# Ledger of designs, part 87: peptides against a protein of PDB entry 8OXM

Target 1, 371 residues: chain A of PDB entry 8OXM
Amino acid sequence: FKAEFRLAGGVNLPKIIDCVGSDGKERRQLVKGRDDLRQDAVMQQVFQMCNTLLQRNTETRKRKLTICTYKVVPLSQRSGVLEWCTGTVPIGEFLVNNEDGAHKRYRPNDFSAFQCQKKMMEVQKKSFEEKYEVFMDVCQNFQPVFRYFCMEKFLDPAIWFEKRLAYTRSVATSSIVGYILGLGDRHVQNILINEQSAELVHIDLGVAFEQGKILPTPETVPFRLTRDIVDGMGITGVEGVFRRCCEKTMEVMRNSQETLLTIVEVLLYDPLFDWTMNPLKALYLQQRPEDETELHPTLNADDQECKRNLSDIDQSFNKVAERVLMRLQEKLKGVEEGTVLSVGGQVNLLIQQAIDPKNLSRLFPGWKAWV

## One batch from the design tools (peptide; aimed at target 1 V11 Q189)

Design b2_p27_6_s4 (made by RFdiffusion4, then SolubleMPNN; from b2_p27_6, 15 letters changed)
Fold by OpenDDE base, seed 5:
Structure b2_p27_6_s4 (fold): chain B 371 residues (1-371), chain A 27 residues (1-27)
Amino acid sequence: as target 1 above (371 residues)
Amino acid sequence: SALEENLKKLAERLYKGYLEAFEKELE
């Protein structure tokens, strides 16, 4: 271990440490000090399984459809080492960093990230109509800039085009697999981009199996497909490559129904995998100060072991687990809103739900749906 | 406009990066 550490951006101030491996190679490690890394570790195993399914199919293999994974070594319930992908940056740091963010650099006359956030916080307790109107005003005065990521990192036009395609394929694969697994809390700090591959790395996988829908402000989108996410795809947007990669990923997931159900069933009943939303976790996720700077570490999570009576917990848990499995089976059959859809119909519905400004305007302001 | 100036700075940086990449392929 080197004596020097760097702070990564983010609420939990993870420490980046340089480690020399047994092979003599230097590797960056992220030490996360407060989050349950077991959830991340389990979800990484599920992503590795999904990658195996995608590699077996000829159409998804030819398109190089994969979810970027990272190595998680849990050291305790509250601490672990993440293998940090060298040359990854949070999309939020690139887009909305207060000093040098891409929005400020390319759109200096637009609203600041802080002004957008303040406007959406002012309407947080208002009607859906008022939220929609303010969200549309924010969007009009905060234009997407994520196209400039690939233009800044990839100077050669042929390389630039290939990396933009790699990005688009990564968004498609992670969006569909994330939807099948019910992955939530996809804010701009929980999605990293690799500066060399243009592929996305999803972190902080603690909101899974649609538990984001039972938050005090429920999640209203199946995945993050906001204006900057779409702008990174270039002039084709959600059409062509993105849609086709979503359809091919969904086809592999639906054809792997038995395997996916069996694995998720084992995970839901694993006593070491706490996937259930608890009130303290819900408060923590939606009371995050929007500016990560003012998180004084003074939330004493008092270890009030709420000794809820074990017997009433077990029956409630089993009913929630059964409901999660039923909903997963519906998704894998293409059952949406009581109707059986084709792969193309299901993917189209999910894209429309994810880009709908009415759904985006209803999200918690800390999710930054205008980015 | 401020956008045109930022696009000009980007174009200058991209052009410099092209020259540096091209010089590196010639070495």
Scores: peptide ipSAE 0.020, ipTM 0.469, DockQ to the pose 0.012
OpenDDE base, seeds 1, 2, 3, 4: peptide ipSAE 0.008, 0.016, 0.013, 0.000; ipTM 0.412, 0.443, 0.455, 0.204; seed 4 fails the geometry check

Design b2_p27_7 (made by RFdiffusion4)
Pose (drawn by RFdiffusion4):
Structure b2_p27_7 (pose): chain A 334 residues (1-279, 317-371), chain P 27 residues (1-27)
Amino acid sequence: FKAEFRLAGGVNLPKIIDCVGSDGKERRQLVKGRDDLRQDAVMQQVFQMCNTLLQRNTETRKRKLTICTYKVVPLSQRSGVLEWCTGTVPIGEFLVNNEDGAHKRYRPNDFSAFQCQKKMMEVQKKSFEEKYEVFMDVCQNFQPVFRYFCMEKFLDPAIWFEKRLAYTRSVATSSIVGYILGLGDRHVQNILINEQSAELVHIDLGVAFEQGKILPTPETVPFRLTRDIVDGMGITGVEGVFRRCCEKTMEVMRNSQETLLTIVEVLLYDPLFDWTMNPFNKVAERVLMRLQEKLKGVEEGTVLSVGGQVNLLIQQAIDPKNLSRLFPGWKAWV
Amino acid sequence: ELTTKAKRVFEDRMLRFEEELEEAEKA
C-alpha cells in the first residue's frame, strides 16, 4: 500500500489510495467514507446485466453496444470502495477549463464560462420568463465546440470516425439506461471521456431512481443531451445512429424486463441507508413500481412504442424549456 | 423532507459552483 493519499474534493472528502499488487502495477482505488455504495453496487450490477443482455442479442452484438463499468465493493452500511477510472478526462475540464478550455481556445469572442455562471447566479432570483430569456441569450452567444474533440485527437479519418461512432453508441446506451434507472446527477464532473476509446463513463452515480425531483431544483430531463453532446455526435445530430441505438436498447430492455426486475428486486429485504429512518419498504416499492412502468411503457395507463418513447425522450431532453429550469451548476448550456 | 444524502449533494453542487466562480474571478 502507498503511504500517501489524495483528496477528491466534496463535503464527504473521499480518499484516493494506490495499491501495488504482485505484478507491481499500481492500481488506484477510491474509498468513500460516510456514504453508502450499496446503491452504486446495484447500479454496477444492473450495468453489467444490461451489457450482457446487449451482447447476447444479435441485433446489438453487431452494433457493439457496451456499457463501461467499474467495480464497486461495499464494505459497510456507511462506507465502501470503488475502482478508479484511469485514462479518462472530465468533460468539463476539457470544455470549460478556465486556462485552456476548448470554448475559449476556439471561440474567444463568445461568452466565457465565468460570465455564464455570473448570469445564472444573478438570474436564479428572477422569474420563469427572465430565466428563459437569459438562457436563450446565453445559448445564442455560446456555440458547441465538443465536435472538435476527436478532430484534435484522431488525425486519421478512419480512426476518427470509429471513435465518433463508438462515442455516439455509448452516449445512446448510457442515456437509455440512465433514463430507465432515473439517473439525474449528470453534470460535467460526473462524466469521464476516454482518451483512447472515446466512450463516456459515469462515475458519480450518487443520486438516481428519480431523486432529482426531491432536490430543490427539479431535474426536468431524463439524461444529458446538451448542445455539446449532440454537436459531437456529428452533423446528423440525434437523428441517425443515436435514435436507432436508443430504439435497439429499448427493445432489448422490453424483451428483458424479467431479468431487469430480477436484478432490481434485491431491495425490500436489506434496505440501504437514508431510507426507512425516523421511526415491503415504501420508497423501494415506489421505485420498483416506477421502474416497472418505465420498462412496460404504461405510465398512467398509456401505451407507447419504442420509437415514440425515444422521440418523446429526445424532445424532453433537447427542449430549452426544460433546460432553463435546471440547476445552474448542472451547466445546461454547456 | 430531504434526506441526508440529498442535502449533501445539494451542498456539494453549491460549493463546487461557488468555488469555480471564485477561481474564475481570481484568474

Design b2_p27_7_s1 (made by RFdiffusion4, then SolubleMPNN; from b2_p27_7, 15 letters changed)
Fold by OpenDDE base, seed 2:
Structure b2_p27_7_s1 (fold): chain B 371 residues (1-371), chain A 27 residues (1-27)
Amino acid sequence: as target 1 above (371 residues)
Amino acid sequence: ELTERQKTKVKNMELSFKKEIEEQEKA
């Protein structure tokens, strides 16, 4: 380990440490100090399995549909070394960096990222109608700019086109697989973009199996398909390539039902994989940015008190695990809201849910649904 | 405001994308 570290962008200020491997090669490592890296490690294995399914199908293989994966080396329950995705940047750092973010550069007369966040924080405890009105005002005064990512990075028109296509495919694949696995907490710091491939890398995979729906402010979208995410696809937005890649990914997932159920069942009952939402995790995920500075690591909350009611907790756990498996089976059958949908119908519903301003306005302000 | 070079780049990119959609809808 070098004595020098870099701060990665983001609220948790993860330390990028240059590590010399046993092979003498320097590798950048992300040291997360608070995140359960075991969850990331497990979900990376699931993504590798999904990638194997996608590579076996001719249509998804031809489209190069894949979820970007990274190596996780868990060092403890709450610490470990992530292989830093070299040449990636958080989409939030590109879009809403306070100094030189793309919104400030391309839309200097729009609201600042801070003004948008402040307006949404002011209405956080208000009605859904008031949240929607303020969200629409924010959206009107904060127009998408993510199209400029590929325009800045790729000067050659043919390369630019291929990279925008790779981006669109990556969004589609990760959105559908993320939905099937019930992946939450898809805020702009948990999604990285590769500056060379334009592919997305999803990090911080601790909110899975729809546990984002049981947060104090529940998640109301199946995946992140916000205006900037769509703007990065270019003029067609969610139509054409994105929709078709979602449909082909969903088709492979639905045709792999038995395999996916078996994998998820093993994971749900793995005693080392804490996928359940707890109050401390919920507080951490939905804390105010101002409260992050004062949470000294001295919350050695004795892990002892949670051990006492084992029998009622175990029955409650089993009932939650069974509900997760049932809901996964429904998704893989195309059952949405009690109705069986075609692949196209299911994908259409998910896209509509993800882009609905009513759903987006209800999200926790830290998720930055206007970005 | 976008520079004329950026506007031309955007326009060429939009045309290239329309053409690929049309090619992928024919395939």
Scores: peptide ipSAE 0.019, ipTM 0.369, DockQ to the pose 0.013
OpenDDE base, seeds 1, 3, 4, 5: peptide ipSAE 0.000, 0.000, 0.000, 0.008; ipTM 0.301, 0.312, 0.296, 0.359

Design b2_p27_7_s2 (made by RFdiffusion4, then SolubleMPNN; from b2_p27_7, 12 letters changed)
Fold by OpenDDE base, seed 3:
Structure b2_p27_7_s2 (fold): chain B 371 residues (1-371), chain A 27 residues (1-27)
Amino acid sequence: as target 1 above (371 residues)
Amino acid sequence: MLTRRQITAIKNMELRFEEELEEAEKA
């Protein structure tokens, strides 16, 4: 290991450590502290299974529909090593990081990322109507620029076109699989983009099985399909390649129902896989900048063994697990709001939910729904 | 800004890409 480390961006400030392998090759490692990387490891295995299903189907194989995976080595309940995805950047870093962000470079007269965040924070405790109005004002004065990612990286028009298609396919695949698995916390620092392939890498997979819906500010979108995400697809936006790739991915997922249910059932009942949302995790994910000062580590969680009857805890857990499995089964049957939808109907509903400014305006400001 | 002609050309390239995939599925 080198003696030097870098901080990756984000709330947890994960440490990037360069290590020299026994082969003499330098490898970057991301060391996360305080996070249970077992969740990331388990979700990577599920993504690998989804990739196997997508490779078996001719339509999805020809479209090269895959979820980018990374190696996770959990070291403890609170630490682990991620294979740092070399040649990736957080989409948030490209879009909104400092004066060099694409929004500042291409839209210098728009609101700053800070101004947008401030405006949305000011209305955080306000009505949904007030949040919507301020969100629309922010969106009007903060126009999407993510199209410039592929334009900056790929100067050859044929390569540019191919990479934009690869991006669009990656968004589609990860959106549908992420929806099926109920993947939350898709903020702009938890989504990396590969600078060579234009494919997305989803990190921090600790909010799964729709546990984002039970946060103090519930998640209101099935996946991240914000204006910049759509702008990266180019002029067709969500129509054309994206929609078709979503439909083909959803078809494979629905046709693989038994396999997916069996895998998720095993995971939900794995005592080593703590997928449940707890109040501390919820507080952590939706911390306000003002609340960072008072969390002195003096919560000695005294092991007050509240002898809650083990039976009542187990019964409550089992009921939550059963509800998750039932909801997963509904998704895989195309049951939305009590109605059975076709693949195209289900995908259309999900796209509409994900792009709805009313849903986006209700998200936690830290999710940056205007980006 | 892309011209309407450039927009149409890109849409037609994306459409042809999907049609070529569908044709290759039938073969």
Scores: peptide ipSAE 0.135, ipTM 0.756, DockQ to the pose 0.012
OpenDDE base, seeds 1, 2, 4, 5: peptide ipSAE 0.113, 0.050, 0.096, 0.112; ipTM 0.746, 0.696, 0.728, 0.732

Design b2_p27_7_s3 (made by RFdiffusion4, then SolubleMPNN; from b2_p27_7, 18 letters changed)
Fold by OpenDDE base, seed 3:
Structure b2_p27_7_s3 (fold): chain B 371 residues (1-371), chain A 27 residues (1-27)
Amino acid sequence: as target 1 above (371 residues)
Amino acid sequence: PLTERQKTQVKNMEERFLEELKKREEL
C-alpha cells in the first residue's frame, strides 16, 4: 500500500488507495466505508454475463459493445475494496467541479453548478409545471460542454474519432443493460469515464430492479441520457451510432430472455442480496444538505438485525420479487405500457423518455438532470 | 471560451467525424 490516498468525491468520502499487487502491477483501490459492496459485486457478475451474451452475437461483438466492469472484493456487508479503474474520473468532477469544471472553463457566463442546484432545490416541493419551467430556465443558462472531454484528452484526430465512438457505444450498452436491470441512482458521481478508453464505468449499483421508482422522489427516466451525456456523442447525438448500438444491445437482451430471467430469479431470492429499497436507504439517497447535520451515526450495528418477522415480510418480499420478475419479462418481450413493441420501437420509447425535459425536471435535484 | 478559430476547427472536426462514420457504415 502506498502511504498516499486521495478522497474521491461523494457523501461517503471513499478513499482511493494505490496498491501494488503480487503481480507487481499498481492498482488503485477504492475503499468505500459504508456502501453495500455486495450489491456492486452481484451486479458486476450480471454485467459479466451480459458481456458474455454481447460477445456471442456478431453484430454486438463487431461494435465491441461491453459494459465496463470492476473487481469488487466485499470485506463485510458495509465495507470492501473496489479495484478502482485506474485513470477514471467521475463525469461530475470533469463537468461541474467548482474550481476547474468544464462548464466553468468553456461557459464562464452560464449559471454555476451551485446556482442551477439552488434553483432546482427551491422548486423541489412545487408543482411539476413549476419544476419544468425552472428546469428549462436552468437548461437555457447551462449549456452542455461534454464534447470537449474527448477533444481535451485526444489531440490526434484519428484517436479522437475512435474514442468518441467508444464513448457512444459505452453509453448505449450501459443504458440498455441498465434499463433491463432497472438500474437507478445514475447521478454524475456514480458514472465514471475512463480517461484512456473514453468508456463509462457505472458504480454504486445499489438501486436496481426499478427500486428508484419507489423513492420519495421517483425516478422518471430509464437511464441517464442528459444533455452533457448526449453532447459527448458529438454531431450525431442520439440518432446515429447511439440508437443503433442500443437496438443491437436490446436485440441480444431480448433473444437471451430465458437466461436473463433465470439469472435474475436466482439473485432476487438470494437471502444475502438485499436489493429491496428501505426507508433509511431512501433517506440517504435523497437527503437534503440541510438534513446532513442530524444523522449522527447512532444507529448501533446490533439493532438493524431487526429479525424480519418471517411470515408477513416474506409474503411482501415474494410479491415484490414476483413483480420485478414479471416486469423484467415484459421488458425482454418489448412490452411497454401494455403494448408489444419492436426492438426499434422499444429503444425509441426509452430514448424519448430519457431525453424528455418533463421527466428530467421531476427528478431529485441531487441527480443533476441539467448536467 | 473558444476563439472563433477554435470554433471553426471544432466544426471541421465534427464534419470529418460524420464523413468517417458514413464511410465506415457505422450510421
Scores: peptide ipSAE 0.278, ipTM 0.851, DockQ to the pose 0.014
OpenDDE base, seeds 1, 2, 4, 5: peptide ipSAE 0.228, 0.259, 0.272, 0.234; ipTM 0.818, 0.842, 0.847, 0.827

Design b2_p27_7_s4 (made by RFdiffusion4, then SolubleMPNN; from b2_p27_7, 16 letters changed)
Fold by OpenDDE base, seed 2:
Structure b2_p27_7_s4 (fold): chain B 371 residues (1-371), chain A 27 residues (1-27)
Amino acid sequence: as target 1 above (371 residues)
Amino acid sequence: MLTERQKTAIENMEKAFKEEIEKQEKA
């Protein structure tokens, strides 16, 4: 290990450590200190399996539809080394960095990222109507700028077009596969963009199987398709390439129903894969920045007392696992809100749900739905 | 390091996935 470390952006301040391998090669390693990297490791295997399904289908292979994966080396239950995706940046760091973020650079007269967050935090406990009104005011005064990512990084017009297409395909593939797996916590620090490929890398995969819906502030969108995410696709937005790539990804997922159910069933019953939401995890995910100061590391509180009656926990766990499998089967059949939809109908519904400002306004302010 | 149980769970998933793929290629 080099003596120097860099901080990756984000609340958890993950340490980027340059590690010299036994082969003499320098490898950047992300050391996460609080996250269960085992969940990331398991979900990376699921993404590799989904990528294998996508590579077998001629239409998805021709479109190069893939989810970017990374190597996870768990060191302990709460610590591990990610092989840091060299040349990636959190989309939040590019967009809403306090000093030099793209919003401040390109839209200096808009609300600051801090002002937007403050306004949404002030209405966090208010009605859905008040949240919607303030969200619309924030959105009007915080216009998207993510189109400038590809324009800054790719000066050649042909390369720029290819990279914008790669970005759009990456968003589509990860959105649909993420929806099928019920991936949550898609805030702007959990989505990295590769500065060379323009592909997205999803990190922190600890909220899966729709467990984001049981958070104190439920997740109300199937995936992140916010205004900046759409702006990165360019003038066509969600139409054309994005929609078609979503449809082709969904077609492969639906045609792989038995495989995906079998994989998820094995995961749900893995006693080492703690996918269930717990109150401490829920508190951690939806903490206020102000509450971070008081969490002294003295949560050495005994894992002993939450051994409530093993029998009632096991029965509750099995019922949750069964509900997850049933909901996965519904998604893979195109069952949405009790109606069977075509692939195009299902993808359309998911896009509409993800871009609906009413759904976006209800999200936890830390998710930054206006970005 | 992945625990031996986590390795076994991953291996079981990879096996289940491979078996299902081999079924789809035979169909």
Scores: peptide ipSAE 0.016, ipTM 0.451, DockQ to the pose 0.015
OpenDDE base, seeds 1, 3, 4, 5: peptide ipSAE 0.011, 0.005, 0.009, 0.013; ipTM 0.372, 0.313, 0.426, 0.343; seed 1 fails the geometry check

Design b2_p27_8 (made by RFdiffusion4)
Pose (drawn by RFdiffusion4):
Structure b2_p27_8 (pose): chain A 334 residues (1-279, 317-371), chain P 27 residues (1-27)
Amino acid sequence: FKAEFRLAGGVNLPKIIDCVGSDGKERRQLVKGRDDLRQDAVMQQVFQMCNTLLQRNTETRKRKLTICTYKVVPLSQRSGVLEWCTGTVPIGEFLVNNEDGAHKRYRPNDFSAFQCQKKMMEVQKKSFEEKYEVFMDVCQNFQPVFRYFCMEKFLDPAIWFEKRLAYTRSVATSSIVGYILGLGDRHVQNILINEQSAELVHIDLGVAFEQGKILPTPETVPFRLTRDIVDGMGITGVEGVFRRCCEKTMEVMRNSQETLLTIVEVLLYDPLFDWTMNPFNKVAERVLMRLQEKLKGVEEGTVLSVGGQVNLLIQQAIDPKNLSRLFPGWKAWV
Amino acid sequence: ESEELNEEEFAERMEEEREFRFEEEME
């Protein structure tokens, strides 16, 4: 074990450690004290199950739809450990870096990130109309730059297109799974982009199962589909590879709702922390019902096809009205 | 009542984390 450890930041102060194994290669681990990783363990297990189901299905096997997973080992009710992701860079560090940010490098005339943060702080005390107007003004003077990422990393057109296609597929699959699982904490620091495979990886998974509505600022989108992600998917935008991959993933999930429910039914016997406190779990049953409704496409008794559900999700995600009410720190304009 | 308390304590913790990270970005 290495004698030094680093802090990753945050109120809980997670610890980062390095271990040297028998082969001598250093491996980085993140021990997360005062936090419950059992929910993250369930998330990783369902991620692996979805990846296996996508691999089994011939339609998705050809499309090479995969979910990037990292091992999470719970150690107690209030602690655990997880595998650190190597060879990845934060999206916000690449895009909105104060020093060498992509938006500053490409579009110096556009508004800086500090100006946008100041405007968002000044407008949180305003009403809906002023928030919508400021958001539209900010979007008018802040063009997406993320499309240049592979352009700056993959000079060869074949490798560049391969990486862009893998990025688009990974974004579609991750967005579909996050909507199904109700993942809401999807700001720039929770998503890491690989410098080689260019596949997005979700690292935080801190809150899910429709927990953003519980937060003071409700989460009005099911997944992150901001202007930067759409522009980085290519000229075609959401139409094309993203829509088809979303439809395929939704079909696979509708075909495997039995396996998904089997995986998620680990609850109701060993409830995790933050639940059933302050004296057939209530919230567990509620989230199981919500997941079943999402999977069957019933909701309030209405039937919805896979294509219609995908179109509705795209419309909700790209709607500026929903983006205006989001948390300023979520960086909806970014 | 117990559900409201649990949701309030959980929301307060998450709100503090996000506010703290956002303050760091402002710096």

Design b2_p27_8_s1 (made by RFdiffusion4, then SolubleMPNN; from b2_p27_8, 14 letters changed)
Fold by OpenDDE base, seed 2:
Structure b2_p27_8_s1 (fold): chain B 371 residues (1-371), chain A 27 residues (1-27)
Amino acid sequence: as target 1 above (371 residues)
Amino acid sequence: KSLEEMEKELAEKQAKEMEEKFEEEMK
């Protein structure tokens, strides 16, 4: 291990450690200190299966619809080495870095990322109406700039075009598969972009199976489709390529219902895969920056108290697992709000839900819905 | 036109419109 570590762009960020392999090659490794890397490892296997399904279909294969995967080497229950995707950057670091972020560079007269976060934190305990009004004010004074990512990285117009298309396809594939799996916590530090491929790499996969909906501030969007995410697609935004790639991904997922249900059922009952939301995890995910200082890692919360109420916890667990499977089956049938939708209707509903300022304004301020 | 050709033409049009806008913003 080199003594030099890079922070992957913020306070709880995984330490990027340059590891010298036994082969003498330096490999960048992401060391997550607190995250359950087993959850990431399991979800990477699910993504690999989804990629296999997408590669079997001619329409999704032609479009190269894939979710970017990474190797997870669990070293312990709470520590491990992620093979860092070399040449990736968090979208949040590119967009809202305090020193040189794209918003500050291209929109110097807009609100700072800090001002936006402060305004949304001030209304966090307010009504949905007050949250919506402040969110709209923030959005008006914080205009999207993510289009400049591809323009800065790809100077050749033909390459630029191909990379923007790869980005749009990556957003579409990860959004639909993420929705099917109920993937949450899609904040701007948990989504990386590859500086060479323009594809997204989703990290921190611990909020799955719609467990984001049971957070103290529930998640109100099916996936991240915020203004900067859309701006990166170019002038058509969610129309054309993105929508069609979502539809083709959803077609493959719906046609793979039995396979997906069987895989998710095995995972839900895997005793090594703790997908359930617990109060400590909920607190960690929705901590205020001010509260980060006092959480001494009293990691010595005795595993003993969780063992005692096993019977009532087990019945509650089984009922939650059954509800997750039922909801997954509904999604794969196109059942939304008690109505059976076509693939196009379902994808349209999900896009509308994801871009709705009313849904976005209700998210936890740490999710940065204005970015 | 194939769906791929339509995707390509649409995004070539978008590329051009973005380049034109970028050139206008950089003037």
Scores: peptide ipSAE 0.021, ipTM 0.446, DockQ to the pose 0.014
OpenDDE base, seeds 1, 3, 4, 5: peptide ipSAE 0.020, 0.018, 0.000, 0.020; ipTM 0.482, 0.497, 0.297, 0.478

Design b2_p27_8_s2 (made by RFdiffusion4, then SolubleMPNN; from b2_p27_8, 19 letters changed)
Fold by OpenDDE base, seed 4:
Structure b2_p27_8_s2 (fold): chain B 371 residues (1-371), chain A 27 residues (1-27)
Amino acid sequence: as target 1 above (371 residues)
Amino acid sequence: SALEKQIAELAAKRAKELEAKFQKELE
């Protein structure tokens, strides 16, 4: 290991360390402290299995539909080495990082990312109507710019077009696989984009199996399909390539029902895989940037008293796991809101839910649904 | 592993039980 480390952005200040392999190759490693890298590792295995299903199908293979994976080596519940996704940048860093963000560069007269966040935080405890109105004002004064990512990175028009298609396919695959696995919305810092492939890499998979719906501010979207995510697809937006890639991914998922149910069930009942939402994790995921300073000290003390009766925990756990499996089965059958939908109907509903400003306005402001 | 196989067999059994429950809820 080199003695030098870089801090990656994010709450836990993950350390990027350069390590030289036995092959003499330098590899960047992300050392996350206090993050449950086991959840990431497990979800990467699930993504690999989904990729195997997608590669077996001719239509998804032809479209090169894959969810990008990274190597996770969990060392403990709270420590591990992540293969840092070299040549990737968080979409949030590109879009809204300080004065150098694409929003500031391309839309200097729009609201700052801070102004948007402030406005949405002010209405966080307000009605859905008030949240919607403020969200619409924010959106009007914070126009999407993510189209410029591919334009900045790929100067050749043919390459640019190919990379925009690769991006669109990556969003489609990750959205549908993410929906099936119940990953929900994804914080903009937890979506990396590969600067060479334009494919997305999802990191920090701390919310799975729709556990985002039981957060203090519940998730209201099936996946992240915010205005910037859509803008990166170019002028067609969610139509054409994205929709078709979602449909083909969903078709493979639905046709793999038994396999996916089996996989998820194994995971839900794995005693080493903590997928359940706990109050501390919920607080961590929906903490305010201002609250980041205070919560660090108290997490050490009271690990002792939660000897809650094993029996009541087990019954509650089993009921939650059963509900997750039932909901997964519904998704894989195309049951949405009590109605059986075709693949096209289901994908259409999910897209509409994901882009609905009413749903987006209800998200936790820290997740920046206006980006 | 033997454990992975046992877990997979349990999961396959319960997937069938869930399928049977789901079919009953649709009828």
Scores: peptide ipSAE 0.021, ipTM 0.516, DockQ to the pose 0.017
OpenDDE base, seeds 1, 2, 3, 5: peptide ipSAE 0.016, 0.014, 0.018, 0.019; ipTM 0.468, 0.470, 0.475, 0.482

